# Peptides against a protein of PDB entry 5VZU: the designs that were tried, part 1

Scores and structures below are computed, not measured.

Target 1, 271 residues: chain A of PDB entry 5VZU
Amino acid sequence: GRTLEDIFHEHMQELILMKFIYTSQYDNCLTYRRIYLPPSRPDDLIKPGLFKGTYGSHGLEIVMLSFHGRRARGTKITGDPNIPAGQQTVEIDLRHRIQLPDLENQRNFNELSRIVLEVRERVRQEQQEGGHEAGEGRGRQGPRESQPSPAQPRAEAPSKGPDGTPGEDGGEPGDAVAAAEQPAQCGQGQPFVLPVGVSSRNEDYPRTCRMCFYGTGLIAGHGFTSPERTPGVFILFDEDRFGFVWLELKSFSLYSRVQATFRNADAPSPQ
Structure headers, positions and changes below count from the first letter of each chain, unless a header shows other numbers.
Peptide ipSAE is a variant of ipSAE made for these designs: the mean of its two directions, with the distance scale d0 fixed at 1.0 Angstrom where the peptide's residues are scored. Compare it only between designs on the same protein; published cut-offs may not carry over.
The geometry check fails a fold that doesn't show the stated peptide or that is severely misdrawn somewhere.

## One batch from the design tools (peptide; made by RFdiffusion4; aimed at target 1 H11 G56 S57)

Design b1_p20_4
Pose (drawn by RFdiffusion4):
Structure b1_p20_4 (pose): chain A 212 residues (1-129, 189-271), chain P 20 residues (1-20)
Amino acid sequence: GRTLEDIFHEHMQELILMKFIYTSQYDNCLTYRRIYLPPSRPDDLIKPGLFKGTYGSHGLEIVMLSFHGRRARGTKITGDPNIPAGQQTVEIDLRHRIQLPDLENQRNFNELSRIVLEVRERVRQEQQEGQPFVLPVGVSSRNEDYPRTCRMCFYGTGLIAGHGFTSPERTPGVFILFDEDRFGFVWLELKSFSLYSRVQATFRNADAPSPQ
Amino acid sequence: EEEEEEEEEEEEETLEAERL
């Protein structure tokens, strides 16, 4: 929904062109691999499926939310040269809720960082052996109309890599649940916010034979 | 001061584009 002018500034002009060129080299001679929608589950769930998400200059990407015990997974359906399609873009730890402060403390980025890194450390120890909401100051959000109320937060980690999916790594963050079908992820080390929203469209023949 | 703020924002957006 833009022209060459609105994009010729600039890093996204390049990424957009590469994509057009690269994807168009297929001339619709494509191979498709099977995917499934995730299993629904009662008590042990807060609703799975496909979501549209903001991935900065790459634009929106489609991500599948699925539940695997005390962890939720976000798997890329569409992706980018940094973190490709089919990868785990996010992992939400559902046993480590994070309490939301009043608005003024939410605004304080360092308080959020200290709190998140604390949880990361307690997690490393374990493994080794709704109210008003606002993003902290200094955290970017491409959306800006992110909901200003939220139901809860959890610790999670995102996968990052340089171009070519080089040296991928988990970085700490915090997952934010807004309503039944909108959620967010604060990328702590990037001071960046990704807003996700449910794909409302209904899909035929997409259920999996079983959880395995 | 406005130009320095714009440069800082551009650096931040570049970093996010390279890593995310």

## One batch from the design tools (peptide; made by RFdiffusion4, then SolubleMPNN; aimed at target 1 G56 S57 A220 W246; its pose is not in this set)

Design b1_p21_6_s2
Fold by OpenDDE base, seed 2:
Structure b1_p21_6_s2 (fold): chain B 271 residues (1-271), chain A 21 residues (1-21)
Amino acid sequence: as target 1 above (271 residues)
Amino acid sequence: SKKIVDLSKKIEELRAKKAAA
């Protein structure tokens, strides 16, 4: 029977061959596009810029992290056999924070799956409600000619019953102790561990994270066939490191800031 | 049993699709 090692070797050979085919296809027509760094804004979760990712069999990827109001995006700078350059490899919803449990419960993949899937359903509901408000607002401008509703008749009166007992039960106003929203301790990182059965290519991931958000990652077959968004978790570790947990794939990607200064890489100021 | 097999197969198909070996 094929060993797991044989399957791994065959898959690695296929990936190398695909990478060779794609590289050889570029030999006939190389186009160069200038990349600009996104402008930094005060409200950005971290400084935008280039990050190097280590993910599965693709190895080293370069992504641009950018912020767009309550959304963050990872855009591929390097293409691969599945997903071309310029695609949004990750989309992060900064409105939907993921609360990680304690370290003991963080090891449970089913608990993380529950939390992420609950947030995914909220995001779908908000998209449906926002789609309905945009749809209904256009439909109501039809001039409803007020057809005179006909005078349907006087249905009758009936009467009775009496009784009166006045029970005074003076229920004390239970002080609704407003659960003071504990100010989100934005400053102290929480202990972080990957769930059991989530694969990481590198065990040297940060063991403390600042915050987590719901997001989606792009996956596709070779040649960008059947592209789809899969649910995941964006993990902010620090100013220079973030991760993405691919829930359905049970995999983790670590991204680290490219510590290079680029001359003239800033976007021209909008005139 | 069937749901676990279907999920495992879907995860394998997704892994193959993403080349996340």
Scores: peptide ipSAE 0.025, ipTM 0.614, DockQ to the pose 0.089
OpenDDE base, seeds 1, 3, 4, 5: peptide ipSAE 0.020, 0.017, 0.019, 0.017; ipTM 0.530, 0.514, 0.525, 0.521; seed 1 fails the geometry check

## One batch from the design tools (peptide; aimed at target 1 H58 I83 I219)

Design b1_p24_6_s1 (made by RFdiffusion4, then SolubleMPNN; its pose is not in this set)
Fold by OpenDDE base, seed 4:
Structure b1_p24_6_s1 (fold): chain B 271 residues (1-271), chain A 24 residues (1-24)
Amino acid sequence: as target 1 above (271 residues)
Amino acid sequence: SDFDGFLDDYRLGDGTTGQDLLAA
């Protein structure tokens, strides 16, 4: 049979050839778009910006991480033969935190799969319910014919007086011991390991993660054929590193912050 | 399986092919 190495070599050759064909065919038709870094907000999970992935034969890929309320997005800055630049490679739902089990159970792919699929079904239910509320809210604006009810000048009824005595009822302030919600120690990383059978092109992934969230990743054939979203796990390792586990594909992608300083990369203020 | 054929034609948002992932 073909070895894994043979498959990777053939795939690498195909990708190089495709890249060469695309660059050679479109060299005269290159449109340049200025990319602006999203402004950092206090509520952002980490500083938004450019992240790099190294995916073996693909070499360097660049993704922009941005935050949009309770959603995060990874947008491809570099296109590939499958997914063009400007596509959202990952979409993360920051409302749906994934709790990883202990390290022993993290090695079980079926346990991770169960957790992710349960969250996926919750997200689908919430989307259906929110779609119904948005649908029902539009239906009941029947045209209120504003019949101009005549302005009857109803009268000045009078100034009744003063005296109601302030009853002193000294209700004891029940000490509602506000259970100080211990600030979820957002800072203590948990031990992290990939499940058995999840492919990682980089064995040097962080062995501690801060937070995990449900997300969807974009997959497509060559030429962006049959694009669809597959369920996955966004893993925040630290301020400069995140990963995505592609559940159905049993793969892991690692992204690291681009440490380059860009001058004039800030979005122009909306004038 | 129908799943194998599905993964063969699909690539990740990082360009990784389903074939590369199934072979691993």
Scores: peptide ipSAE 0.025, ipTM 0.633, DockQ to the pose 0.040
OpenDDE base, seeds 1, 2, 3, 5: peptide ipSAE 0.020, 0.023, 0.025, 0.022; ipTM 0.486, 0.627, 0.631, 0.622; seeds 1, 2, 3, 5 fail the geometry check

Design b1_p24_6_s2 (made by RFdiffusion4, then SolubleMPNN; its pose is not in this set)
Fold by OpenDDE base, seed 3:
Structure b1_p24_6_s2 (fold): chain B 271 residues (1-271), chain A 24 residues (1-24)
Amino acid sequence: as target 1 above (271 residues)
Amino acid sequence: SDYDGFLDDYRLGDGTTGEDLLAS
């Protein structure tokens, strides 16, 4: 039988050949687009910027990480035969934190799968509820032609009805202990391990993570055929490293910050 | 050939197929 290494090697050769065909077809008509780095905001989880994928099947893979309120996005800077440049390879929902269990239970893929699928269902419910509120608001602006109904003057009667006593029920002010939203403790890093059966092309991943979030990843066939979103886990390791666990594909991708200074890469100030 | 099916599978942007990972 073919080993997993044989399958991986054959697949890598095909990807290199496809990359060569794509690059050679465009040799006479290269369109260059300037990339701007997103400005850092105070509420950004980490500094936005360029990250290198360490999985390396397509060679040098670069993703731009950016923050958009309660969402983060990984945008492909390097395209591949499946997913072209400019596509959002990952979308992270910063509202939905994933809590990893202890190391023993982190090795259980079914436990991680349960946790992620429960969060996915909550995200779907929130999207349905938000869709209903947007639908009901449009219906009521029927033009009520206010026909001017005439002013008839009807009269007086004054009746004085009586004394209802004010019951003094001194309801004690229940101390609404405002559950102080514990400031998101810059969480002491928790031990991290991939579940058994999750493929990591690089075994040299950080064994401690800061926090995890629900996200979706983009998958497609060759030529960007049948693109879909698959559920996953964004793993923040540190300021310069994050990972993504592709749940349905049982795969892990590691990303490391590109340690390069780019001159004139700042986004133009919004005028 | 088994080769033709491998091209039509859903792949990650890292080149990994879902089938290759599920067969492991």
Scores: peptide ipSAE 0.030, ipTM 0.613, DockQ to the pose 0.040
OpenDDE base, seeds 1, 2, 4, 5: peptide ipSAE 0.027, 0.027, 0.029, 0.028; ipTM 0.633, 0.612, 0.651, 0.616; seeds 2, 5 fail the geometry check

Design b1_p24_6_s4 (made by RFdiffusion4, then SolubleMPNN; its pose is not in this set)
Fold by OpenDDE base, seed 5:
Structure b1_p24_6_s4 (fold): chain B 271 residues (1-271), chain A 24 residues (1-24)
Amino acid sequence: as target 1 above (271 residues)
Amino acid sequence: SQWDGFLDDYRLGDGTTGEDLLAA
């Protein structure tokens, strides 16, 4: 039987060949576009910037991590045969924290799957509710053609008297269930282990994580065919490392900050 | 699973193939 190593080696050769073919086919027509580093904001979970994927199979995979309010995005800087550069490989919902169980229960893939799928369902419900509020507001401005109904003389309805009993409408202040902003407890890191059956090409992943969030990853066939988003877990290890667990694919992706200093990589100040 | 044959045709946004992940 082919060993897992043989399969990975053959696959890596295929991917390198595909990458070579794609690169070589476009070599004469390469358009260089300047990439700007996103500005850091005080509310950013970590410093935005370039991160290297450590998957090994495609060689050097680079993503740009950026923050967009309560969302984070990993944008591909390097394309591959499936997903071109500029696509959002991961989208992270910073509203939906994943609480990992204890280290023993973290080994159980089904437990992680349960937790993630429960969060996915909440995200889906929130999207449906927000879609309904936007939908109902547009429907009512049908142009009522004001047919000029003839001015029937409104009879003088008599002046009924002043009995101003102030109804104490004790409007109970509806408990705005303050969605408990679980403070981003930058607490001591939690022990971290991948579930059994989650593939990692790098066994040297951090064994402690700061926090996790629900997210989606982009998957596609060759040539960006049938692109879809699959549920996963963004794992923040530290300021310079994060991971993504692809739940349906049972895969883990590790990203490490590119420590290279880029001169003049800052976005031009908005004039 | 129904996913096994589906994952074979798909790759991660990081380049990992579904096939590699199913063979693991």
Scores: peptide ipSAE 0.036, ipTM 0.627, DockQ to the pose 0.039
OpenDDE base, seeds 1, 2, 3, 4: peptide ipSAE 0.041, 0.017, 0.019, 0.018; ipTM 0.561, 0.556, 0.580, 0.558; seeds 1, 3, 4 fail the geometry check

Design b1_p24_7 (made by RFdiffusion4)
Pose (drawn by RFdiffusion4):
Structure b1_p24_7 (pose): chain A 212 residues (1-129, 189-271), chain P 24 residues (1-24)
Amino acid sequence: GRTLEDIFHEHMQELILMKFIYTSQYDNCLTYRRIYLPPSRPDDLIKPGLFKGTYGSHGLEIVMLSFHGRRARGTKITGDPNIPAGQQTVEIDLRHRIQLPDLENQRNFNELSRIVLEVRERVRQEQQEGQPFVLPVGVSSRNEDYPRTCRMCFYGTGLIAGHGFTSPERTPGVFILFDEDRFGFVWLELKSFSLYSRVQATFRNADAPSPQ
Amino acid sequence: EEEEEEEEEEEEEEEEEEREERTY
């Protein structure tokens, strides 16, 4: 929904062109691989499926939310040269809820960082052996109309890599649940916010034979 | 003073580019 002008500034102009050129080299001679929608589950769930998400200059990407015990997974359906389609973009730890401060403390980025890194450390120890909401100051959000109320928060980690999916790594963050079908992820080391929203469309023949 | 301000702006731009190269 933009022209060559609105994009010729600039890093996105490049990424958009590469994509157009690259994808168009297929001239619709394509190979498709099967995917499934995730299993629904009662008590042990807060609702799976496909979501549209913001991935910075790459634009929106489609991500599938699925539940695997005390962890939720976000798997890329569409992706980018940094983190490609089919990868785990996010992992939400559902046993480590993070309490939300009043608005003024939410605004303080360092409080959020100290609190998140604390949980990261407690998690490393374990494994080794709704109210008003605002983003902290200095955290970017492409959306800006992110909901200003939220139901809860959890520790999670996102997967990052340089161009070519080089040296991928988990970086700490925090998952934010807004309503039944909108959620967010604060990328702590990037001071960046990704807003996700449910794909409302219905899909035929997409259920899996079983959880396995 | 003007050369020092230009060097600081170039360093900020390099840091922004490095952040954009490595992302999610």

## One batch from the design tools (peptide; aimed at target 1 I83 L249)

Design b1_p29_1 (made by RFdiffusion4)
Pose (drawn by RFdiffusion4):
Structure b1_p29_1 (pose): chain A 212 residues (1-129, 189-271), chain P 29 residues (1-29)
Amino acid sequence: GRTLEDIFHEHMQELILMKFIYTSQYDNCLTYRRIYLPPSRPDDLIKPGLFKGTYGSHGLEIVMLSFHGRRARGTKITGDPNIPAGQQTVEIDLRHRIQLPDLENQRNFNELSRIVLEVRERVRQEQQEGQPFVLPVGVSSRNEDYPRTCRMCFYGTGLIAGHGFTSPERTPGVFILFDEDRFGFVWLELKSFSLYSRVQATFRNADAPSPQ
Amino acid sequence: SLTFSQKIEELMEEREEEEEEEEEEEEEE
């Protein structure tokens, strides 16, 4: 929904062109691989499926939320040269909720960082052996109309890599649940916020034969 | 300001440089 002008500034102009060129070299001669929608589950769930998400200068990407015990997974359906389609873009630890402070403390980025890194450490120890909401100051959000109320937060990690999916790594963050079908992820080391929203469209023949 | 992908690239480059410096320090030791 833009022209060559609104894009010719600039890193996105490049990424957009590469994509157009690259994808169009397929002239609709394409191979398709099967995917499924995730299993629903009662008590043990807060609702799976496809979501549209903001991935910075790459624009929106489609991400599938699925539940695997005390962890939620976000798997890329569409992706980008940094973190490709088919990868785990996010992992939400559902046994480590994070309390939300009053608005003024939410604004303080360092409080959020100290709190998140604390949980990361407690997690490393374990493995080794709704109210008003605002983003902290200094955290970017492409959306800006992110909901100002939220139901809960959890520790999670996102996958990052340089161009070409080089040296991918988990970085700590925090997952934010807004309503039944809108959620967010604060990328702590990037001071960046990704806003996700449910794909409302219904899909025929997409259920999996089983959880395995 | 940097975009999202630019921030990732910058962070990756900084960490690669820090790993190279640590390797040099170890060799010197």

Design b1_p29_1_s2 (made by RFdiffusion4, then SolubleMPNN; from b1_p29_1, 9 letters changed)
Fold by OpenDDE base, seed 1:
Structure b1_p29_1_s2 (fold): chain B 271 residues (1-271), chain A 29 residues (1-29)
Amino acid sequence: as target 1 above (271 residues)
Amino acid sequence: ELSFSERIEELLEKKKEEEEKEEEEEEEE
């Protein structure tokens, strides 16, 4: 029977052939772009930098992780037959934390799907509301011809009116028990397991995660055809590892920090 | 087990079939 290794070799040969065909079409016109590491900020969830993805048939994926306020971004450094280099493979919304259930319920794909789709709907509603405010704000800038209405100085008059009495009505302060949002326990990692039916290349992923966020991944057909955003979960394991669960693909991608120190890779300070 | 690429292709094909079906249902109403 075909071993997993044989299937991997056949598919790797196909990907190598595709890569060879694509690179050969450029008639050796290789454009090299210098990649700068994003500067680290104090508010960054983890140190930005290069991460190595080790998932699926694509073999080696290199992604640059960067932080942009309440968003994180994975940018492809390596292209593949589906998605060229420079595309955003993942976009993470750091406003929308995913709360994973207990370890037993984490094995239920439908429970994870429910949680992710509920957050997706909230994100969609927030985008629609923000779109309406931006639309209404443009309509009201009709040119108010500021006719200079003359500053008439009307000075009038002093009226005195009187004494009204001090009624004591002692309305009891209704204790609105503000439901204290339990401070997100940032400190202790929670047990983590992939849902049943989510494919991982291997079972060698961290079994504890720090936090999860809603995000979207980019998918496309060969040659970057029909590119679309698919919902998923960004999983922060530690300072050097994160994952992405592709919900619709039922797939998991593990990313590990490239430990290589690059000399002179820092972005030039904006002058 | 499908590769990551094969799962993308299957998902994109399925979405296209769902969109084509929704367009056909809208043209029949």
Scores: peptide ipSAE 0.371, ipTM 0.809, DockQ to the pose 0.718
OpenDDE base, seeds 2, 3, 4, 5: peptide ipSAE 0.359, 0.367, 0.352, 0.366; ipTM 0.803, 0.804, 0.802, 0.802

## One batch from the design tools (peptide; aimed at target 1 Y55 H58 K76 S253)

Design b1_p30_4 (made by RFdiffusion4)
Pose (drawn by RFdiffusion4):
Structure b1_p30_4 (pose): chain A 212 residues (1-129, 189-271), chain P 30 residues (1-30)
Amino acid sequence: GRTLEDIFHEHMQELILMKFIYTSQYDNCLTYRRIYLPPSRPDDLIKPGLFKGTYGSHGLEIVMLSFHGRRARGTKITGDPNIPAGQQTVEIDLRHRIQLPDLENQRNFNELSRIVLEVRERVRQEQQEGQPFVLPVGVSSRNEDYPRTCRMCFYGTGLIAGHGFTSPERTPGVFILFDEDRFGFVWLELKSFSLYSRVQATFRNADAPSPQ
Amino acid sequence: EEEEEEEEEEEEEEEEEEEEEEEEEEEEEE
């Protein structure tokens, strides 16, 4: 929904062109691999499926939320040269809720960082052996209309890599649940926010034979 | 009673057509 002008500034102009060129080389001679929608589950769930998400200069990407015990997974359906389609873009730790402060403390980025890194450490120890909401100052959000109220927060980690999916790594963050079908992820080391919203469309023949 | 049922069905069809036109206009604006 833009022209060559609105894009010619600039890093996105390049990524957009590469994509157009690269994808168009397929002239619709394509191979398709099967995917499934995730299993629904009662008590043990807060709702799975496909979501549209913001991935910075790559634009929106489609991500599938699925539940695997005390962890939720976000798997890329569409992706980008940094973190490709089919990868785990986010992992939400559902046993480590994070309390939300009043608005003024939410604004303080360092408080959020100290709190998140604390949980990361407690998690490393374990494994080794709704109210008003605002993003902290200094955290970017491409959306800006992110909901200003939220139901809860959890510790999670996102996968990052350089171009070519080079040296991928988990970085700490925090997952924010707004309503039944909108959620967010604060990328702590990137001071960046990704807003996700449910794909409302219905899909035929997409259920999996079983959870395995 | 039967004529009132047919008129209700026609009004439902007209509402569906107006919804389809609104969707087409939203797609063109994109």

Design b1_p30_4_s1 (made by RFdiffusion4, then SolubleMPNN; from b1_p30_4 with E1D E4K E6R E10L E11R E14R E24L)
Fold by OpenDDE base, seed 4:
Structure b1_p30_4_s1 (fold): chain B 271 residues (1-271), chain A 30 residues (1-30)
Amino acid sequence: as target 1 above (271 residues)
Amino acid sequence: DEEKEREEELREEREEEEEEEEELEEEEEE
């Protein structure tokens, strides 16, 4: 029969052929847009920039990692037949840290799935609650018809000045317990292994991770049909490497920083 | 969908091949 390797090889050939067809057929319609590197901010988890990603059948892709407050975003710089360039291949919620279990339990896909799905439900609840507060606040600005209140006459308020004693209301300063930002434990990275059944293109991934976060990945059919966001795990290995576990796909993508210096790649100052 | 379905099909085919290999290894050890 066809081996799985034959099927993957055929699929990879189809994707390469599709990419070739798209690049060759639209040669006259190719609009080149200049890409700018995102500015680095002090609060960025790592330096933003270009990363070389490996997706299961797609081969080598370039993504731009950028930070947007408590969210990180991977934007496709290279498109594929499914997801065009400029789409957000991954969205990371930096509010929702995932704690990986020990190595024995990290091999269990169902344990990782449970952890990720529990975080997904929390994210959905927070979105629903925040949507409800924003919805109720807009409804009550009915146009107050400012009926012109008739000018009632200035009654002379009498001058009574008596010496109200200063009540020493010792308002206890409510200790705003500054939620101690748990110092980002720049701890030694935790041991890391992929769960059984999670496919990686290369077994040469870092066996130690710094931290993990909940995220979503974008998947679609050919021509960007039925685009959806699937749950996953963003894994920060170091300053130059991160991964994404696609939970539903049972796949792992490794991203490595592009070690190229681009001259004049900085975003123009907003005029 | 189509990519997901195809990656899911390829994953299911791999899980079936890995399960068949594990079953064959267990049958060779008995």
Scores: peptide ipSAE 0.021, ipTM 0.427, DockQ to the pose 0.020
OpenDDE base, seeds 1, 2, 3, 5: peptide ipSAE 0.015, 0.008, 0.000, 0.013; ipTM 0.440, 0.362, 0.318, 0.433; seeds 1, 2, 5 fail the geometry check

Design b1_p30_4_s2 (made by RFdiffusion4, then SolubleMPNN; from b1_p30_4, 14 letters changed)
Fold by OpenDDE base, seed 3:
Parts: structure tokens; sequence; C-alpha cells
Structure b1_p30_4_s2 (fold): chain B 271 residues (1-271), chain A 30 residues (1-30)
């Protein structure tokens, strides 16, 4: 009978063939656009730029990592039969750090799933609360017809009431010790392992991580059918490597910086 | 014999379910 490996290889061949057919069919209709590298900002978690990501059976894809305040974004530069180029393959919420458990508990997929789903629920609650405040501000100013209400007369200014002495109640401002957010020490890398049952194309992934964040990945059927966002974990390994755990898919994508220097790829300075 | 045949059928079922789920995951891909 076919092994799970044989099935994976057969399907990988079908995906490669589909990718080849799609690219070959469009040879006569290729539009080229310049891609600019995002400028690096001091507050960027790592240098933005091009990464090569592993997408299971699709193989290697090129992803642009960019930072947008408290969000990071991976944008496909190369696509596959499911997710075309130009789509946001991953969206990372840098406000929602995920604390990984110890190395033993990291092997437990259900523990990671619990942690991620708890963060997902917080993100949903924050979106609902923030949506309610933004919704009440669009009060329909119906056109109030300005009825000209008549000029009622100047009532006179009544007099000087007396010298109430202000009591100096010197309430000491209780020092709310603002818990000094300890500057995020470039923390010693935490030992990292994938949960049991999470597939990786390669077992050669970094065994230490710096930080993890909640994120969502884009998934779709062939031809970009029924696109949806699935919960996941962004894992920062180092300056040149990050991962994404696709929680529902039980898949892991490893992203490694493209070490090529691109001349004239910098975004034009906003004039 | 019967327990070994039952285990083989359960492994074959699990393999088919894992093959089908992989195929579905490979149709609903990244």
Amino acid sequence: as target 1 above (271 residues)
Amino acid sequence: EEEEERRRREEERRRREEEERRRELEEELL
C-alpha cells in the first residue's frame, strides 16, 4: 500500500505540476510590477524584507515581511494554487504575546491550542468593545431645521458673593508605582520544539525561540476559493528566521531571510 | 490471529483517515 510519504510525494508532484501549468498558461499575459522593500524602522521587531517560507507540499514561497505599528504582515510574493501572490499569508498581532510553556509541555498540542484559543478569544472581545465605541459616534445628525427662536433679553449680572477660603487638603498622590515595563531584555532564547502531530517539511528548525505572538494565516481551496483566516503562532527565532504554526492545519512554516542584496529595491522616500 | 487482523484493519482505517485528511489539508492549503 502507499505510505504516507508516497502520498505526500505524489501530491507534491501534482502541486508542482499545477504550479507549472498555471505559470505556463499565463506566459502570454504576464504583468510585471516593481516590488519595493519596506524601510526599516527602529521599532521593527526584526529588519523587514524578503523571506523564503516552507508551505508544506507547495514547497518554498517568497514572502515579504513588513511591520505596521503593532502588527506584522507576511505578503506572498510568490503564490501557489490556493493562495495567489499579493495575498497576506500571515497577520501577526504584536500586542498579543504568546508565552510558550516548558519544553515538555510544548510537545502537547492541546496545551498550545488552549493558549492560542484563549488569546483568540481576547482579540475577539477587544474587537467587539472597540467596534461598539466606533459605532456610537455615527449619530445621524439629521438636519435640525434652524427655527429662529426669538431674542430673549439681557438679564443683568448679579453681585459679588464672598470669600470662601479654599481648604488646603493636601491629599498625597499615592505613588501608583507604574510597574516599569522592564525593557524587553533581548531574552535568552527559550528552548523550542514543535508539538506532537504538527508537521514540518524539515525537522531542521531552530530549537530556541526569542518571542512568540498570536497571528492568523490565510488558507483557501484551489483557485483561492473560500479564503479564511486560521489562528496560529508566530515564532521569532532570530533576526533572519521566524516560524508560523498553523494551529488548525497542524502545520509549521519556517521562514528564512533571503540573503540576496537587491539594488534599487528601496521604497522611494515619500516626497 | 483475530486481534492481529483487527489491529491491521484499525491501522489501515487510521491510514486511510490520515490520507484523506492529508488530501483535504492539501486541497485546503496554505
Scores: peptide ipSAE 0.242, ipTM 0.748, DockQ to the pose 0.021
OpenDDE base, seeds 1, 2, 4, 5: peptide ipSAE 0.232, 0.233, 0.223, 0.228; ipTM 0.727, 0.734, 0.755, 0.705; seed 2 fails the geometry check

